# Ledger of designs, part 268: peptides against a protein of PDB entry 5HOI

Target 1, 351 residues: chain A of PDB entry 5HOI
Amino acid sequence: FRYMPFSPAGTPFGFTDRRYLTMNEVGYVSTVKNSEQYSITVSFFDVGRFREYHFEDLFGYDLCFLNEKGTLFGQSKTGQIQYRPHDSIHSNWTKIIPLQAGERITSVAATPVRVIVGTSLGYFRSFNQFGVPFAVEKTSPIVALTAQNYRVFSVHYSQFHGLSYSLSELGTSSKRYYKRECPLPMSLPNINSDMKKDANLDYYNFNPMGIKSLFFSSYGDPCIFGSDNTLLLLSKWRSPEESKWLPILDSNMEIWKMSGGKETTDIHVWPLALAYDTLNCILVKGKHIWPEFPLPLPSEMEIRMPVFVKSKLLEENKAILNKKNEIGADTEAEEGEEDKEIQIPVSMAAE

## One batch from the design tools (peptide; made by RFdiffusion4, then SolubleMPNN)

Design b1_p25_5_s4 (from b1_p25_5, 15 letters changed)
Fold by OpenDDE base, seed 2:
Structure b1_p25_5_s4 (fold): chain B 351 residues (1-351), chain A 25 residues (1-25)
Amino acid sequence: as target 1 above (351 residues)
Amino acid sequence: MAEELREKEREEKRKKFAERVKSML
């Protein structure tokens, strides 16, 4: 086994000079090899909200994470990271992550408030959006990271225990675990059966874990999409004893149904994000299971979420809305009570 | 009304996705 740099929905070069470093619901980051350098382009699906930008990469960034505020880049071997805001208001920053001999950065994640770096030796490094460090923790070897706001979903690998996951919240001074190195019931790629096709071997060499992507849903639930093309959702993660992985989509079976039961062995789902009960994805036709150039327009696949998940998500959204309305009403009530001029009662001095 | 609108939007999404898959066959 070899630790490879992982980015959400990243693609291999294959036989080309081009690949996607990452893609999600915000956009896609591409790199083109130009002799000894790379040209990186950050593209967006909402062209009205964001401007595409490009730059020359002299470092050979092989890790990437895109969010609504910026792009994090990483070089797995040198430990260099760069954060690039999408706006011109905030400056780019670079940092070198100290790596031990043979250590690699395996994954990076960025939110508008946190930067996270995971390594092949299990070093979990956290920073703010300006590259100021919070902490270094040693965990089991990290193979994948994603983050939303203050929450981090990490996937770990041990040769003895297989895949595990953690779900944590990165406060200002402390890390809270909701889940800590719990077993992840995801199937690994089957080298003996699936690798008979050269295209599958090329992808396996790029991504030995077969994790096509991981993300948080729009409801803040950890999601993972493996080599079996099953979307797993972590339900009830706030209740440690009730938490479970739900297979919410078999994408091969859904494509087969949508075809009318025809052969669909050359149609592939490439996952981007889960918004409510809709998987945003790229539909790929051909030998390769990943999108090539140019990137096809995203497609929306509806998921029949289990009724008990929908009800709880509706209750949690109502509770969040009620708390926002309470905080908003308490702030409007506090502002509206401070503007009540205390009419000082004129004490009639009875002489 | 709001639930019926959401169900229509879902059915339109399902239809559009099925048409896309069929166009790739």
Scores: peptide ipSAE 0.512, ipTM 0.914, DockQ to the pose 0.376
Fold by OpenDDE base, seed 4:
Structure b1_p25_5_s4 (fold): chain B 351 residues (1-351), chain A 25 residues (1-25)
Amino acid sequence: as target 1 above (351 residues)
Amino acid sequence: MAEELREKEREEKRKKFAERVKSML
């Protein structure tokens, strides 16, 4: 096992001179090898909202995180990071993360308000959007990061304990944990069964954890998409005792159903984001499980959330709130209650 | 009404996705 730089939905070079550094619902970042340098392009799905841009990368950035405000780049070996706002109003900034001997940056994440750097030694470094440091924490080795607003979903790896996850909130003064190094029930890539196909070996060498992507849903729930092509969602994470991973999509099974029960072994789902009950993804046809160039248009896969769509529960909660207001209960609506995690009823009715 | 509209939108999304998958077969 070796720690590899991870970026959400990043692709290997394979036998090509180009790859995707990252992709999500906002867009995709590509890099092309050109002799001793790289050319990076930041492309967007909403071409009306954002303008594509490119730059020459003399550092060989192998880490990337794209958000609606900017792109964070990182170099896993040198510790260099760069944040590039999409607008021309805000300045780019560069920083060197101090690395110990053999330490690597394994993942980076950025929101409009936070920058996070995780390392192979488990250093968790937090910054604001301007690269001002908040804290350095020592955790188990970090293998993947994503973030939304102030929340961070981190995946950790221990040789003794396997995969774990943390869910934290990065306030101004303190880090709050909702989950701290809890077991992550995600299957690791099965080297012995799957590596008979050269394409799987290339991907495994690029991403030994098999984490295709991780993101927050539109509802702020941590999501992870592993090598088994199952989308896991962390439900009830505000309630530590009630929190559970939900297998909300078997993408192989769903593709098989959508085909009408035909062989679909060469159709692959590449995850981008979860918006409500819809997985945004790239459908990939062929030998490689990852998108090639040019990038196909995203596809929307409907997820049958088990039993209760969170949207329906939001409407029911709004209807309950409106009824309480009609009954003249002077419950001081503390403005903070809108973010109450909708209790998804536990009816795991396997239909 | 609102629920029926959402169900119809979901069915349309499913249909469009199924057509996309079928086009890749």
Scores: peptide ipSAE 0.514, ipTM 0.914, DockQ to the pose 0.504
Fold by OpenDDE base, seed 3:
Structure b1_p25_5_s4 (fold): chain B 351 residues (1-351), chain A 25 residues (1-25)
Amino acid sequence: as target 1 above (351 residues)
Amino acid sequence: MAEELREKEREEKRKKFAERVKSML
């Protein structure tokens, strides 16, 4: 198996000189190949809040992560990383991650407070936003990373065990695990069925895991969007025994419904972010399942959870409310900041 | 009132998305 560099919603070059390194709710990062060098552009959806910028890339960055404060770049083979703040007040920094023979950086993530580097050998490296290292941990091989604030969602791959995930928090003194290398119930690309179209083979060669994107929701829940075009959300991750992956959207089924039951085999959802009950995405028409140039305007898809998940979430919410009303009698127990489990809004659930 | 407004906003969002998908057929 070959580990490939992964970035959230990154696109292949295909037969073109250009691709998206990453895209999310903040914006999109493009690279254009010019002979032996690349020109990188960092573009934003909110043009009033951010100014587009570009630079010449002599290193051939193949990894990227965009946040509200800056862009992290990485080169999978050389181990070079660069952080570029969007403002001109903070300085850019560059460093080389030491790699063993055959090791690759497979994914990078950045928040306003943390930088994370994951490798094909399972080295997990953490830094602050200024590139000061915290720790190096050895995990199973990392294939994808995303981060929000201090939280990190990592996807791991083993040839023997398939996909697993971890959810961790990178505090000031230590790393806490909420989940550590637990099975990830995501379908891998089916080489025998899906590779009948050349465009699917090109995408598989770029991204063998079929992970189109991963992100945290606006509620801080880990989300993953696979090759089956299903959005999975990790619910109840604070409660180890109650934690589960919820299939909150079949995007192919939803596009089919929205068409009025017409053939929609050439219409593709490209995921950007989940804000409340709305998937921010690019709608793509054509042979390729990914957006080309110019980038279409983002679309907002309402998430309709299956009725069975709605009824269960309603029952769970009623049970939580009833327990709160029963406990409300006697104990002035100290308001420890009960890390209020973010209830998935009942509004996400389809009737 | 607040729930009815939210449901109207959701229905408008669904309608706009369906119109977008239909424009791509």
Scores: peptide ipSAE 0.512, ipTM 0.911, DockQ to the pose 0.542
Fold by OpenDDE base, seed 1:
Structure b1_p25_5_s4 (fold): chain B 351 residues (1-351), chain A 25 residues (1-25)
Amino acid sequence: as target 1 above (351 residues)
Amino acid sequence: MAEELREKEREEKRKKFAERVKSML
C-alpha cells in the first residue's frame, strides 16, 4: 500500500500528457506535462463570473483544491503549497510544509476562510486564507480532505482499522469535533475482482482508496463517492448517537434505469457536487471511468432523497428563510442557540 | 403552486438527464 495524493474528482494521466488535478461545481483545474515542467489551467463553468487563467508550474503540483475565491495547490513530496486567488486584488502566497522522512501531503482543502493540509503520518495543519497557521494536530493518517466555510471533512486510513472519518469545525481559537475518527462504512476497491481491466489498475495506482470525490452538500452534509459508485451522505451529524451514512444514490442503477434497462457498463458518473437534491456530475462514455479532454458539460442527476433527509432539508430551508427575514429587523435579541431536538416519530424510520 | 413548480422542474431535470443518457447509448 502507498499513500497517494488525493484531490476531489482528480484524474490520472493515463496514456496522456494531461490530467485534471481537481474538479467541482465551480470549475476544473488541468495540468499538462511539458518536459520537466507543467502548465496549469484553472477553468470555470460560470464564464460570466470568473476568468480562466493559466501559469507555469515548476514544482509539479499533484494536489489541488478549487473554491469560489481561489485555488490551493500542493506538492505531496516537497511539502510546497501555493494559494492563488482568482481575483487580482489578493496576492498569491507560497509555503513549505515541514515533512518528516517518508511523509507525504496526502490531501489539501481550501475555503474562503481556511486552508487545511493533511499528511500520510496524520499531521493536520490549519491556516487562514492568507496562510497564517492556527494549529498542528496529530491524527490517524489522512487520505482525503474537503472543507466548506469553517467545516472540515477528513478521511483517515489505518492498516489495522481501515477507513475512518472526522467532521470538525475550525473556529478562530479552537477546533470542535462533531465526529472524531469514526468508522467509515465505504467499500474499498477490490483488487481481485475489479482489476481484470487494465484501466481499473491504472486508476487504483492513482487512487488506492477509490474515493472519486468528497464534498459538502449545499446543506452542509458531508458526502463521499467511492469506487462502488454509491453516493453516501452523512445524516444527523450534529447528534452523535443519531448520525448515520445514507446511500442516497446508486449511480450505476440510476443510469441503467434512465437507459430503459439497456447495457450501460461503458457509461460512468464522475461526481462534482451535491446541490439540494441534484448531483452535479460529468457523464463519461468509454473504457476509463474518468473524464478525458475536452471536459464534457456537467449533467444534473436528480436524487430521490430519503424522506428523512428531505424533511431536514425543508426545516433547514425554513430556518435560513427565517434568519434572512430577521436580519431585516434591527433588534438586539440574544443568540440563544436553542438546539430544538426534533423528535422524529419512530414510525417514519422504517420506510 | 410552489410545490407543483418544483415537481415540474424535477421532472424536466429527470427527462433531460434520461435524454442525455439515451444519447450516449
Scores: peptide ipSAE 0.512, ipTM 0.914, DockQ to the pose 0.471

Design b1_p25_6_s1 (from b1_p25_6, 16 letters changed)
Fold by OpenDDE base, seed 1:
Structure b1_p25_6_s1 (fold): chain B 351 residues (1-351), chain A 25 residues (1-25)
Amino acid sequence: as target 1 above (351 residues)
Amino acid sequence: SARERERREKRERFAKRIQELLEEE
């Protein structure tokens, strides 16, 4: 096993000189190799809200995280990080993260208020949006990070214990854990079964954990999309004893159903974000499970939310509607049906 | 309901995009 730099929905170079460093609901970051340098482009899906920009990368950034306010870049080997605000009002900043011999930055995340760096030795480093450090914590080896506002979802790997996760909140004075290095019930890529196609081997060498992406939902629930093409959502994470991973989408099964039961082995879901009950994704056709260039337009997959998540969403929506009505906004609350059975995909119900 | 119509329209768009991809050789 080798620790590789991870970015949400990042793609390998494959046989090309270009790849996506990251992509999500905001946009996509691409890099093109030009001899000894790289050209990075930050592109957005909402072209009316944001202006595309590019710059020359002399460092070979292999880590990236995009948010609505800026882009964080990192170089896994050198420890260099750069934050670039999308708006010209705020200055770019660069910092070198001190790395031990053989240590790598494995993942980076950024919100409008926090920057997080995780390493192969389990150093968790937190900063504000201006690169001012808060703390350094030693954890199990970090393989992936995402963040929303003050919350951080981290994935850890141990050769002895497999995958674990943490969910934390980075306040001004302290880090709070909601979950701390709890078991993550995600399947790892199977080298013997899945490596029959050269394209799968290339992806495995790029991302040996098979984590295509991780993000927070619009409701602030941690989500992870693995090599099994199942979307897992962490439900009830505020209640330690009630918290569970919910398989909210088998994407292969959903594509198969939507095809009318045709062969869909060459159609792949590339996850971007979960907005309410809708997975934003790129649909990819071909041998590679990742999008190539140009990037296809995002597609929306409806998720049949599990009853326990749907009920909570109905309560939260009723509470939001009641607050809007208190502010004088006449919005009729349509009573959504509570009792729709969780059709667990047969592939997951047959054990 | 308006929400149920929006869900149906999302499913129809997704199903259409899957058919388009299946027809691409």
Scores: peptide ipSAE 0.495, ipTM 0.921, DockQ to the pose 0.628
Fold by OpenDDE base, seed 4:
Structure b1_p25_6_s1 (fold): chain B 351 residues (1-351), chain A 25 residues (1-25)
Amino acid sequence: as target 1 above (351 residues)
Amino acid sequence: SARERERREKRERFAKRIQELLEEE
């Protein structure tokens, strides 16, 4: 096993001189190899909100994270990181992360308020958006990171314990854990079954964990999309004992259903983001499970699972709050009605 | 509802895109 640099929805070079460093709902970052240097382009899906930009990369950035305010780059071996705001009003900054012998940056994440660096030795480094350090924590080896606002979803790997995850909030004074190194029920790539196709071996060498992407949903739930093409969502993460992973989409099954039951083994979902009940993704046709160049337009895949529970609960809670404000009645909220078990129809557990 | 129409339209667009991809050589 080798620790490889991970970026959300990043693609390998394959047999080409170009790849995507990362992509999400905001846009996509590409790199092209030009002799000893790279040319990086930051592109956006909302061309009215953002202007595409490019720069020459002399460092060979192999880590990237894109958000609405800027792009974080990292070099896994040297420990160099760079943050580039999309707006020219804010200055770029560069920092070198101190690495031990054989330590690599394995993942980076950035929000408008936080920068996070994870390493193969399990060093978790946090910064503000200006590169001012907050803390260094020692965890299990980090293999993937994503972040939204102050929240961080981290995936860890141990040779003895397999995959685990943490969910934390990076306040101003302290880190709070909602989940700390809990088992992650994600299937690892099966080398023996998938090795029959050279393309799968190339992808495995690029991403040995098979994590195509991880992100937060629009509701702030951690999501992960593995090599099995199943989208997992962490439900009820605020209640440690009630927290569970929900397999909210089998993308292979959904493609098969939407085809009318045709052979779809050459059609692949490449995940970008989960917005409400819709997976933003790129549909890829061919031998490679990842998008090539040019990037196809994103597609919207509907998720049938009870994402409705949170949206209904939020709408119902808003409606209850609005009614309480209109009626002005100091009615003591009887504690008892919160326990209405939303009976998930048994049929949704079997499909 | 408006939401059910939007969902149906999303499914129809997705199904159409799958058919387009199946017809590509």
Scores: peptide ipSAE 0.495, ipTM 0.922, DockQ to the pose 0.561
Fold by OpenDDE base, seed 3:
Structure b1_p25_6_s1 (fold): chain B 351 residues (1-351), chain A 25 residues (1-25)
Amino acid sequence: as target 1 above (351 residues)
Amino acid sequence: SARERERREKRERFAKRIQELLEEE
C-alpha cells in the first residue's frame, strides 16, 4: 500500500497532460502540465457569482480543496500549501508544513473559517482562514479530509484495521470529537476482479482507497462515495450509540433503472455534492470512470431511501399513528397516504 | 404537489440524459 495525495473528486492525468485537481458544487480546478511547470485554472459553475482565474504553478500542486470563498492548494512531498481567495480583497498566503522524512501531506481541506492538513503519519494540523495555526494532533494515518464550517470529516487507514473515520468540530479553543477513529464500512477496490481493465489500474494507482469523493451534505452529514459507486451517509452522528452509515444511493442500480434495464457498464457517476435529496454529479461515458475535458454539465440524481429504511419509517409512522389513536386523538387517518414516498426526514439527516 | 412535480421533472431530465449517453457511441 502507498499513501497517495487525495482531493475530493480529483482525476488522474492518465495519458493526458491535464487533470482535475478537485471538483464540487462550487466549481472545478484543473491543472495542465507545461514542460516543468503547471497552469492551474479555477472555474465555477455559477459564472455570474464568480470570475474564473488562472495562475502559473511552479510547485506542482497535487492537492486541492475548493470552497465558496477560496481555493486551498498543497504539494504532498514539499509540504507547501497556498490559499487563494476568489475575491481580490483578501490576500493569498503560502506556508510550508514541516514534514518528517517520508511523511507526505495526504489531504487538505478548507472552509471560510478553517484550513486543515492531514498527513501519512497521521499529523492533523488546523489553521484559521488566514493560515494562523491552532493545533497539531497525532492521529492514525489520514487518507482523506473534507470540511464544512467548523466540522471536519477525516478518513484514516491502518494496514491492520483498514478504514476508519473521525468527525470533529474545530472550535476557537478546542477540538470536539463526535466520532473518533470508528470503523468505516466502505468496500475497498478489489485488485483481482476490478483491475483487469487498464483504466481501473490507472485509477487505483492514483487513488488506492477508491474514494471518488467525500463531502458534507446540505444538512451537514458526512457523505462518502467509494469504488462500489454507493453513496454512504452518516446518520445520527450527534448520538454516538445511534450513529450509522446509510447506503442512500446505489448509483449503478439507479442508472440501470433509468436506462430501462439496458447495459450501462460504460456510464459512470462522478460525485460532486449532496444537496437535500439530490446528488449533484457528472455523468461520464467511456472506459475511464472519471470526467475528461471538456467537463460535461452537472446532472442531478434523485436519492432514493433504501427499502429497509422506508419500511422502518412506515413502521415508526404506523406506531406513532396507533399511539395517537390509543390516546383518543380524532386524527382522521386518511387511508390514501400509504403510497407517499417517505422522504428522508430532516431529523434522520440532522440528528 | 409542487415538490412532487419538481421531483418528477428531475427524474425525467436524468432519464433523458441517460438515453442521450446511451445513443452516443
Scores: peptide ipSAE 0.491, ipTM 0.919, DockQ to the pose 0.588
Fold by OpenDDE base, seed 2:
Structure b1_p25_6_s1 (fold): chain B 351 residues (1-351), chain A 25 residues (1-25)
Amino acid sequence: as target 1 above (351 residues)
Amino acid sequence: SARERERREKRERFAKRIQELLEEE
């Protein structure tokens, strides 16, 4: 096993000179080999909100995380990281993460308020958006990171224990764990079955964990999309005893249904984000399970169950709050009520 | 409802994109 640099929905070079470093609902970051240099382009799906930009990369960044405010880059071997705000008003910053002999940065994540670096030795490093360090913690080896606001979803790997996950909140003074190195019930790529196709071997060498992406949903639930093309959502994570992984979408089965039961073995889902009850994804046709160039337009896959009920309950709660405000009840909506996990009625979870 | 229409339109767009991909050689 080798620790490889992971970025959400990143693609391999394959036999080409170009790849996607990362992609999500905001946009996509591409890199092109130009002799000993790389040209990086940061592109956006909302061209009215953001301007595409490019720069020359002399370091060979192999890690990337895109958010609505900027792009974090990392070099897995040297420990160099760079944050580039999308707005030119804010300054770029560069930092070198100290690495031990053989240590690699395995994943990076950035929100508008936090930067996170994870390593192959399990060093979890947290910073603010300006690169000011908060803490260094030693965990099990980190293989993937994502973050939303102050929350971090981390995936860990041990040769003895397999995959685990943590869910943490990075306050100003302290880190809180909602989940700490709990078992992750995700299937690893099966080397014997999947390696029959050369394209699967190339992808396995790029991403041995088969984690195509991980993200937070629009409701702040951790999501992971593995090599089995199943979207897992962590439900009830605020209640440690009630927390469970829900298989909310089998993408292969959904494509098969939408085809009318045709053979769809060459059609692949590449996950971007979960927005409400909709998985944003790229539909890919061909030998490779990842998108090539040019990037196709995103597609929307509907998810039937837990997220749809949450959206209805949020709309109902907003409608109740708006009615209370119209009635002149100065109920100070404690800012803490919006962050309560919407309890899905058991009856609706069974449909 | 407007939401049910949007949900239907999303499914129809997705199904159309799957058919387009199935027709690509």
Scores: peptide ipSAE 0.496, ipTM 0.922, DockQ to the pose 0.530; fails the geometry check

